# Peptides against a protein of PDB entry 2YKT: the designs that were tried, part 6

Target 1, 231 residues: chain A of PDB entry 2YKT
Amino acid sequence: SRSEEMHRLTENVYKTIMEQFNPSLRNFIAMGKNYEKALAGVTYAAKGYFDALVKMGELASESQGSKELGDVLFQMAEVHRQIQNQLEEMLKSFHNELLTQLEQKVELDSRYLSAALKKYQTEQRSKGDALDKCQAELKKLRKKSQGSKNPQKYSDKELQYIDAISNKQGELENYVSDGYKTALTEERRRFCFLVEKQCAVAKNSAAYHSKGKELLAQKLPLWQQACADPS

## One batch from the design tools (peptide)

Design b1_p9_2_s2 (made by RFdiffusion4, then SolubleMPNN; from b1_p9_2, 4 letters changed)
Fold by OpenDDE base, seed 1:
Structure b1_p9_2_s2 (fold): chain B 231 residues (1-231), chain A 9 residues (1-9)
Amino acid sequence: as target 1 above (231 residues)
Amino acid sequence: SEPSNPWAP
């Protein structure tokens, strides 16, 4: 029946969230943590490299013939520091605004979804059983009427069962339909949250890349000329 | 008590 198919679809949505989405999201979070750790490692290694570059700049500044190159090397390190600050802000947002929030939600979701599905199933079954009971009683009544010498005595009761069946059928269909819409909304909300949080991360990443591009574009011509121009 | 929806706005 239409209601049975819609019921199956509803259960499948919850099942898909529980068995596919949530495990995949946990994996996504784990991969995100790995990515964060790798970037933290890059950040640390980069700091060491540019600190060493500063030391080379200090030596140049102490030289008799390369003092101006010391300033260039310091500028290179400073630009890197500014770029690194943007990266750290991006990583902080990545951790706090995406990973932490997703982790909290996914850990709580199993209990919620189980309860929501159980509630839906219980009510759906209750309405279905009530409908089946009315249908069975109508069938029994019709059998009695067919075997009776006075079938008219059952007419009013038959009409009452027909009306009850119609109402219960409509109620069941509406309930299952609403249940399906609710389940789809739950699924969509999860994906929308992921998209929205990923957009925030993307904005921060864009800011990092833009700042780096701007700073390097501004300074690179100056640095490229430093050795060509005699002091 | 019923668990709350962790994805609710």
Scores: peptide ipSAE 0.439, ipTM 0.922, DockQ to the pose 0.886
Fold by OpenDDE base, seed 5:
Structure b1_p9_2_s2 (fold): chain B 231 residues (1-231), chain A 9 residues (1-9)
Amino acid sequence: as target 1 above (231 residues)
Amino acid sequence: SEPSNPWAP
């Protein structure tokens, strides 16, 4: 029946959230933490590299013929420091605004969804059982009427059951339909939250990339000319 | 008590 199909669809939405979305989201969070760790590792390794570059700049500054190249090497290291600061800000946002919030929500969601599904199932079954009961009583009444010498005796009661069945069928269909809409809304809300938080992270990432591009674009021409002007 | 929706605004 239409109501049975819609009921199955409703249950499948909840099942999909619990068995597919939530585990996948947990994995997403784990991969995010791994990515964060890797970026932190890059940051640390880069610091060592540019600290070593500063040392080369010091040596150049102490030379008789390469003093100005020392300043260039220092500037390269300083630009890196500024870019790194932007990256650290992005990483903080990534952790606090995306990963932590998703982790909190996904941890609580199993209990909520289980309760919501059970509530829906209980009420759906209650309405279904009430409908089935009325249908069964109507069948019994019709059987009695067919065997009776006075079928007209049961006509009013038959009409009452027909009306009751129609009403209960409508109520069940409406309830299941609303349940399906609710379930889809729950699913959509989860995806929307993910999208919105990812947008916030993307904005911060864009700021990082923009700052880096700006700094390098400003300095790179100067650095490229440094060797062309021997003292 | 029923658990609250963690995704509710």
Scores: peptide ipSAE 0.444, ipTM 0.924, DockQ to the pose 0.909
Fold by OpenDDE base, seed 3:
Structure b1_p9_2_s2 (fold): chain B 231 residues (1-231), chain A 9 residues (1-9)
Amino acid sequence: as target 1 above (231 residues)
Amino acid sequence: SEPSNPWAP
């Protein structure tokens, strides 16, 4: 029946969220934490490299023939420090605005979805059973009427059951239809949240790349000419 | 008590 098919579709939406979406989201969060850790590792390793570059700049500043190149090397290290600070800010936002919030939601979702599905199933079954009972009673009444010497005695009761069946059928169809719309809305809300938070990550990433590009574009021409200028 | 929707706005 139409109501049975729509009921199956509704249950499949909840099943897909619980068995496909939520496990995949947990994996996404785990991969995000791994990515964050790797970027933090890059930051730490870069600090060591540019601290060593500063040491080379100090040696140049102590020389007679390369003193001005010391300042160039210090500027290179300072620009890197500024770029790295921007990366750290992006990582904090990535952790607090995306990973933490997704983790909190996905941990609570199993309990919520189980309760929501159970509530829907209980009410759907209750309405279905009430409809089946009414149909069975009408069938019994019709058999009694056919065997009776006075069938007109049952005519009013037959009409009452027909009306009750029609009303219960309509109520069941509406309930299942609303249940399906609710389930689809729950699925969409989860994807929309992910998209919105990923947009925030993209904006922060763009700011990091822009800052790096601007700082390097400003200084790189000066650094490139430093060796060509005689002291 | 029914659990609250963690994805509610």
Scores: peptide ipSAE 0.442, ipTM 0.923, DockQ to the pose 0.910
Fold by OpenDDE base, seed 2:
Structure b1_p9_2_s2 (fold): chain B 231 residues (1-231), chain A 9 residues (1-9)
Amino acid sequence: as target 1 above (231 residues)
Amino acid sequence: SEPSNPWAP
């Protein structure tokens, strides 16, 4: 029946969230943590490299013929420091605004979804059983009427059952329909949250990239000419 | 008591 098919669809939405979305989201979070760790590793390694560059700048500054190149090397290291600071801010946002929030939600969702599905199933079954009961009673009544010498005695009661069946059928269909819409809304909400949080991370990432681009664009021409202009 | 929806606004 239409109601049975829609019921199946509703259950499948909940099952898809529980069995596909949530496990995939957990994996996404894990991959995000790995990505964060890798970026932190890059940050650490870069610090060592540019600290060593500063040392080279110090040596240049102590030389008689390369003093100005010392300043260039210091500027290179300083620009890196500024870029790194922006990266760290981005990483904090990535962790706190995306990963942590998703992790908290996904861990709680199993209990919620199980309860929500169970509630839906219980009420759906209750309405279905009530409908079946009315249908069965009508069938019994009709059998009695057919065997009776006075079938008209049961006519009013037959009408009452027909009306009750119609109403219960409509109620069941509406309930299942609403249940399906609710389930789809729950699914969409989860994806929307992910998109929205990813957008926030993207904005922070854009700020990091822009800062780096701007700083390098300003300084790189100066650095490129440093060797051509001996002091 | 039913669990709250963790994805609710």
Scores: peptide ipSAE 0.446, ipTM 0.925, DockQ to the pose 0.879

Design b1_p9_2_s3 (made by RFdiffusion4, then SolubleMPNN; from b1_p9_2, 5 letters changed)
Fold by OpenDDE base, seed 1:
Structure b1_p9_2_s3 (fold): chain B 231 residues (1-231), chain A 9 residues (1-9)
Amino acid sequence: as target 1 above (231 residues)
Amino acid sequence: PEPENPWAP
């Protein structure tokens, strides 16, 4: 029946969220944590490299013939510091706005979805059973009427059962339809949340890339000319 | 009590 098909579809949505989406999301979070850790490692290694560059700049500044090159090396390190600050902001956003929130939600979702599905199934079954009961009663009544010397005695009751069956069928169909819409909404909400939080991360990433590009574009010509200038 | 929807706005 239409209601049975839609019921199966509804259950499949919940099943897909529970068995496909949530495990995949957990993996996504895990991969995100790995990525964050790797970037933290890069950040630390980069700090060491540019600290060493500063030391080279100090030596140049102490020299008699290369003092101006010391300033250039310091500027290079400073630009890196500014770029690194933007990266750190991006990482904070990545952790706080995406990973932490997703982790909290996915951990709670199994219990919620299980309860929601169970509630839906219980009510769907209840309505289905009530419909089946009415149909069975009508069938019994019709059998009694056919065997009766006075069939007209049962006519009003038959009409009542027919009406009840129609109403219960409609109620069941509406309930299952609403259930399906609700399930799809739940699924969409999860994806939308992911998209929105990823957009927030993307904004910070864009800021990081933009700042780096701007700073380097501004200074690079100056640095490239430094060795051509007389000492 | 019914579990709260963790994805509710």
Scores: peptide ipSAE 0.435, ipTM 0.924, DockQ to the pose 0.883
Fold by OpenDDE base, seed 2:
Structure b1_p9_2_s3 (fold): chain B 231 residues (1-231), chain A 9 residues (1-9)
Amino acid sequence: as target 1 above (231 residues)
Amino acid sequence: PEPENPWAP
């Protein structure tokens, strides 16, 4: 029946969220944590490299013929420090605004979805059973009427059951339809949240890239000219 | 009590 098909679809949405979306989201979070760790590792490694560059700048500053190149090397290291600060801010956002929030939600969602599905199933079954019972009673009444010498005695009761069946059928269809819409809304909400949080992370990432581009664009021409200028 | 929807706005 139409109601049975829609019921199946509704259950499938909840099952898809529970069995496909949530596990995939957990994996996404795990991959995100790995990505964060790798970027933190890059940050640490870069610090060592540019600290060593500072040391080279110190040596240049102590030389008689390369003193000005010391300042250039210091500037290079400083620009890197500023870029790195922006990266750290992006990573904090990535962790706090995306990963942590997703982790909290996905952890709680199993309990919520199980309860929501169970509630839906219980009410759907209750309405279905009530309909079936009414249909069965009508069938019994009709059999009794056929065997009776006065079938008109049961006419009013038959009409009552017909009306009850119609109402219960409509109620069941509406309930299942609403259930399906609700389930689809729940699914969409989860994807929308992910998209919105990714947008926030993207904004912070853009700030990192913009800052890096700006700083390097400002200084690179100066650095490129440094060796052409007399000491 | 029913658990709260963690994805609710």
Scores: peptide ipSAE 0.443, ipTM 0.927, DockQ to the pose 0.884
Fold by OpenDDE base, seed 5:
Structure b1_p9_2_s3 (fold): chain B 231 residues (1-231), chain A 9 residues (1-9)
Amino acid sequence: as target 1 above (231 residues)
Amino acid sequence: PEPENPWAP
């Protein structure tokens, strides 16, 4: 029946969230933590590299013929420091505003979804059973009427059951339909939250890239000219 | 008590 099909669809939405979405989200969080760790590693490794560059700048500053190149090398290291500071701010936001919040939600969701599905199933079954009972009683009444010498005696009661069945069928269909809409809304809410948080991450990432681009665009022409100027 | 929806706005 239409109601049975929609019931199966509703259950499948909940099952998909529980068995596909939530495990995938846990994996997403894990991959996010790995990405965060790698970026932190980049920051650390870069510090070592640019500290070594500063050392080269110190040597240039101590030379007789390359003093001005020392300042260039120091500027290169300083620009990098500013870029890395911006990256650290982005990573902090990435951790606190995305990963932590997703982790908290996904860990609580199993209990919630199980309860929600159970509640839906219980009420759906209750309405279905009530409908089945009325249908069974009507069938019994019709059998009794067919065996009776006075079938008209049962006509009013037959009409009452027909009306009751129609009403209960409508109630069941509406309940299952609403249940399906609710389940789809729950699924959509989870994806929407992910999208919204990714937008926040994207804004922070854009700020990081913008800062780096601006600093390098300002300084790079000066650095490129440094060796052409005899001093 | 029914568990709270962790994704509720």
Scores: peptide ipSAE 0.441, ipTM 0.926, DockQ to the pose 0.908
Fold by OpenDDE base, seed 3:
Order: structure tokens, then C-alpha cells, then sequence
Structure b1_p9_2_s3 (fold): chain B 231 residues (1-231), chain A 9 residues (1-9)
């Protein structure tokens, strides 16, 4: 029946969220943590490299013929420091605004979805059973009427059952339809949240890249000229 | 009591 098919579709939406979406989201969070760790590792390794560059700048500053190149090397290290600060801000946002929130939600979702599905199934079954009962009673009444010498005695009662069946069928169809819409809305809300939070991450990432581009664009021509200038 | 929807706005 139409109601039975829609019921199956509704259950399949909940099943897809529980068995496909949530496990995939857990994996996404895990991959995000790995990415965060790798970027933190890059930050640490870069600090060592540019600290060593500062040391080279100190040596240049102590020389008689390369003193001005010391300042260039210090500027290179300082620009790196500023870029690194921007990266750290991006990582904080990535952790606090995306990973932590997704982790909290996915951990709570199993209990919520199980309860929501159970509630839907219980009410759907209750309405279905009530409909089946009315249909069975109508069938019994028709058998009695067919075997009776006075079938008109049952006519009013037959009409009452027909009306009851029609009403219960409509209620069941409406309930299942609303259930399906609710399930689809729950699925969409999860994807929308992911998209919105990923947009925030993208904005922070763009700020990091923009800051790096601006700082390097400003200084790089000066650094490139440093060796050509007589001192 | 029913669990709260963790994805509710």
C-alpha cells in the first residue's frame, strides 16, 4: 500500500543516518584531528627552521661586508612569525568551531535517533492495528448480515465501520507522511550544519592565506634587491 | 524524558 511504502522510506532515512551518516561523520572528525595535528607539527618544525635563519642573520649583522643583509634575514623570520600567528588562530577556530561541536553532536545522536525511530514505529503500529481491527469487525458484520433473515438490521452499523475505516486510513497516511517529512528534515539539518561550519573554516583559512600573501608581496621585492645594492 | 535533539537550531 501507499502508507506501507512511505513507512519503509521513513525507516530507511533513519537507518541511513544511523548506519551511514554518523559513522562517516566520526571518520570525518578523526581525519580533521589528524589534519590539525599535522598542521601543528608544521608549525613546530617551521619555528626551528626560522630560528636557525635568525642565527644566520645575527652572523651577517656581525660581519663588516654583509651587515644590511642581517636585517633582511631578520625581516624574513618576522614575517614568518606573523604568518604563523595567523595559522594558530585558524587552528583554534578549526578545533573549537568545527571538530568539538561535531564530536559532541555525533556522540548524542545515537540515543536521540533510537528514541525518535521507536516513537514513530510505536505510533505507526498503533494506528495500523486500530485500522486492521476495524476492517476485521466490518468483515465479521458483513458475514452476519449475509446469513441473516433481516440484513437491514446491520446497515447502520456497517456504515459506521466504513466511516471509521476511512478516517483511520486517512490518519495513518497523514501520520506516515509527516513522519517522512520529519525524517528528511533531520537528515538535511545535519548536512546544513556541516556546510555552515565548513564555511566558517573556509573564511578563517582564507584569512590565513590572505595575510601571508599580503606580507610576502610587500617585502619580497625589497629582499630580492638586497644583494644588488652596494653597501 | 525524550533525549534532546543534538542538531536542533
Amino acid sequence: as target 1 above (231 residues)
Amino acid sequence: PEPENPWAP
Scores: peptide ipSAE 0.440, ipTM 0.926, DockQ to the pose 0.880

Design b1_p9_2_s4 (made by RFdiffusion4, then SolubleMPNN; from b1_p9_2, 5 letters changed)
Fold by OpenDDE base, seed 3:
Structure b1_p9_2_s4 (fold): chain B 231 residues (1-231), chain A 9 residues (1-9)
Amino acid sequence: as target 1 above (231 residues)
Amino acid sequence: SEPENPWAL
C-alpha cells in the first residue's frame, strides 16, 4: 500500500543516518584530529628551523661586512612567528568549534535516533493494528448479514465501520507522511550543521592565508634588495 | 524522559 511504502522509506532514512552518516562522521572527526596533529607537528618543526635562522642572523650581526643582513634574517624569523601565531589561532578554532562539537553530537545521536525510531514504529503499529481490527470486524458483520433473514438490521453498523475504516486509514497515512518529513528534516539538520561549521573553519583558514600573504608581500621586496646594496 | 536531539539548532 502507499502507507506501507512510505513507512519503509521512513525507516530507511533512520537506518541510513545510523549505519552510514554516523560512522562516516566518526571517521571525519578522526581524520580531523589527524590533520590537527600534523599541523601542530609543522608548527613545532618550523620553530626549530626559524630558531636556527635567528642564530644565523646573530652571526651576521657580529660580522663587519654583513651586519645589515642580520636584521633581514631577524625580520624573516619574526614574520614567521606572526604567521605561526595566526595558525595556532586557526587550530584552536578548528578543535573547539568543529571537532569537539561534532564528537559530542555523534556520541549522543545513537540514543536519540533509537528512541525516535522506536516511538515512530510503536505509534505506526498501533494505528495499523486499529485499522486491521476495524476491517476484520466489518468482514465479520458482512458474513452475519449475508446469513441473516433480516440483513437490514446490520446496515447502520456496516456504515459506521466503513466510516471508521476511512478515518483510520487517513490518520495512518497522515502519521506516516509526517514521520517521513520529520526523518528527512533530521537528516538535513545534520548536513546543515556540518556545512555551517565547515564555513567557520574556511573563514579562519582564509584569515591565516591572508595574514601570511600580507606580511610576506610587505617585507619580501626589502629582503630581495638587501644583497644588492654595497656595504 | 525522551533524549534531547543533539542536533537541535
Scores: peptide ipSAE 0.404, ipTM 0.917, DockQ to the pose 0.871
Fold by OpenDDE base, seed 1:
Structure b1_p9_2_s4 (fold): chain B 231 residues (1-231), chain A 9 residues (1-9)
Amino acid sequence: as target 1 above (231 residues)
Amino acid sequence: SEPENPWAL
């Protein structure tokens, strides 16, 4: 029936969230944590490299013929520090606004979805059973009427059962339809949340890339000229 | 009590 098909579709949405979306989201979070860890490693390694560059700048500043090159090397290290600060801000956002929130939600969602699906199934079955009961009672009444010397005695009750069946059929169809819409809304809400949080991360990533580009574009011409100037 | 929807905005 239409209601049975829609019921199956509804259960399939919940099943897809529970068995496909949530495990995939857990994997996404795990991959995010791995990426964060790798970037933290890059950050640490970069700090060591640019600290060593500062030391080269100190030596240049102490020289008689290369003092101005010391300032250039210090500027290079400072620009890197500023770029690194933007990266750290991006990573904090990535952790706090995306990973942590998704981890909390996905951990709680199994219990929620199980309860929601069970509630839906219980009510759907209750309405279905009530419909089946009315249909069975009408069938019994019709059999009694056919065997009766006075069929008209049952006519009003037959009309009442027909009306009750129609109403219960409509109620079941509406309930299952609303259940399907609710399930699709739940699925969409999860994807929308992911998209919104990923947009926040993307904004912070854009700020990091923009700041780095601006700083380097401003200073690079100056640094490129430093060795051409007579000492 | 019914579990709260963790994705409720």
Scores: peptide ipSAE 0.398, ipTM 0.915, DockQ to the pose 0.880
Fold by OpenDDE base, seed 2:
Structure b1_p9_2_s4 (fold): chain B 231 residues (1-231), chain A 9 residues (1-9)
Amino acid sequence: as target 1 above (231 residues)
Amino acid sequence: SEPENPWAL
C-alpha cells in the first residue's frame, strides 16, 4: 500500500543516517584529526628551519660585508613566524569549531536516532494495528449480516466501521507522511551543519592565506633587492 | 525522557 511504501522509505532514511552517515562522519572526523596533526607537524618542522635561518642572519650581522643581509634574513624568519601564527589560529578553529562539535554530535546521535525511530515505529504500528482490527471487525460483521434473517439490523454498525476505517486509514497515511518529512529534515539538518561548519573553517583558512600573501607581497620586493645594493 | 536532538539548531 501507499502507507506501507512510505513507511519503508521513512525507516530507510533513519537507517541510512545510522548506518551510512554517522560512520562516515566518524571517519571524516578521524581524517580531520590526522590532517590537523600533519599541519601541526609542518608548523613544528618549519620552526626548526626558520630558527636555523635566524642563526644565519646572526652570522651575517656579525660580518663586515653582509651586515644588512642579516636584517633581511631576520625579516624572512619573522614573516614566517607571523604566517605560522595564523596557521595555528586556523588549526585551533578547525579543531574547536568543526572536529570537536562534530564528534560530540555524532556520539549523541546514535541514542537520539534509535529513540526517534523506535517512537515512530511504535506509533505507526499502533495506528496500523487499530486499522487492521477495525477492518477485521467489519469483515466479521458482514459475515454475520449475510447469515442473518434481518441484515438491516447491522447496517448502522457497518457504516460506523466504514467511517472508522476511512478515518484510521487517513490518520495512518498522514502520520507516515509526516514521519517521512521529519526523517528527511533530520538528514538534511546533519548535512547543513557540516556545510556551515566547513564554511567557518574556510573563512579562517582564507584569513591565513590572505595574511601570508599580504606579508610576502610587502616584503619580497625588498628582499629581492638586498643583494643588488652592496653595502 | 527522550534524548535531545544533538543536531537541533
Scores: peptide ipSAE 0.405, ipTM 0.918, DockQ to the pose 0.878
Fold by OpenDDE base, seed 5:
Structure b1_p9_2_s4 (fold): chain B 231 residues (1-231), chain A 9 residues (1-9)
Amino acid sequence: as target 1 above (231 residues)
Amino acid sequence: SEPENPWAL
């Protein structure tokens, strides 16, 4: 029936969230933690590289013919330090505003979804059973009427069961339809939250890239000219 | 008590 099909669809939405979305979200969080770790590793490795660049700048500053190139090398290292500081701020936001919040939600969701699905199934079954009972009683009444010498005696009661069946069928269809809309809303809410948090990450990432671009655009022309002037 | 929806805004 239409109600049975829609009931199956409703259960499938809840099952998809529980069995596909939530495990995939846990994997997404794990991949996010790996990405965070790799970026932290980049920051650490970069510090070592630019500390070594500072050492080259010190040597240039100690030379008689390359002193000004020492300042250029120091500026290159300082610009990098500022870029890395911006990256660290982005990583803190990525951790606190995305990963932690998703982790908290996904760990609580199994319990919530199980209860929500169970509540829906219980009420759906209750309404279905009440409908089936009325249909069964109507069938019994019709059999009794067909075997009776006075079938008209049962006509009013037959009409009452027909009306009750129609009402219960409508109530069941409405309940299952609303259940399906609710389930789809629950699924959409989870994706919307992910999108919203990714937008926040994207804004922070844009700030990091903008700061780096600005600093390098300001300094790079000066650094490129440093070797052209024969001292 | 019914568990709260962790995704409720």
Scores: peptide ipSAE 0.401, ipTM 0.917, DockQ to the pose 0.877

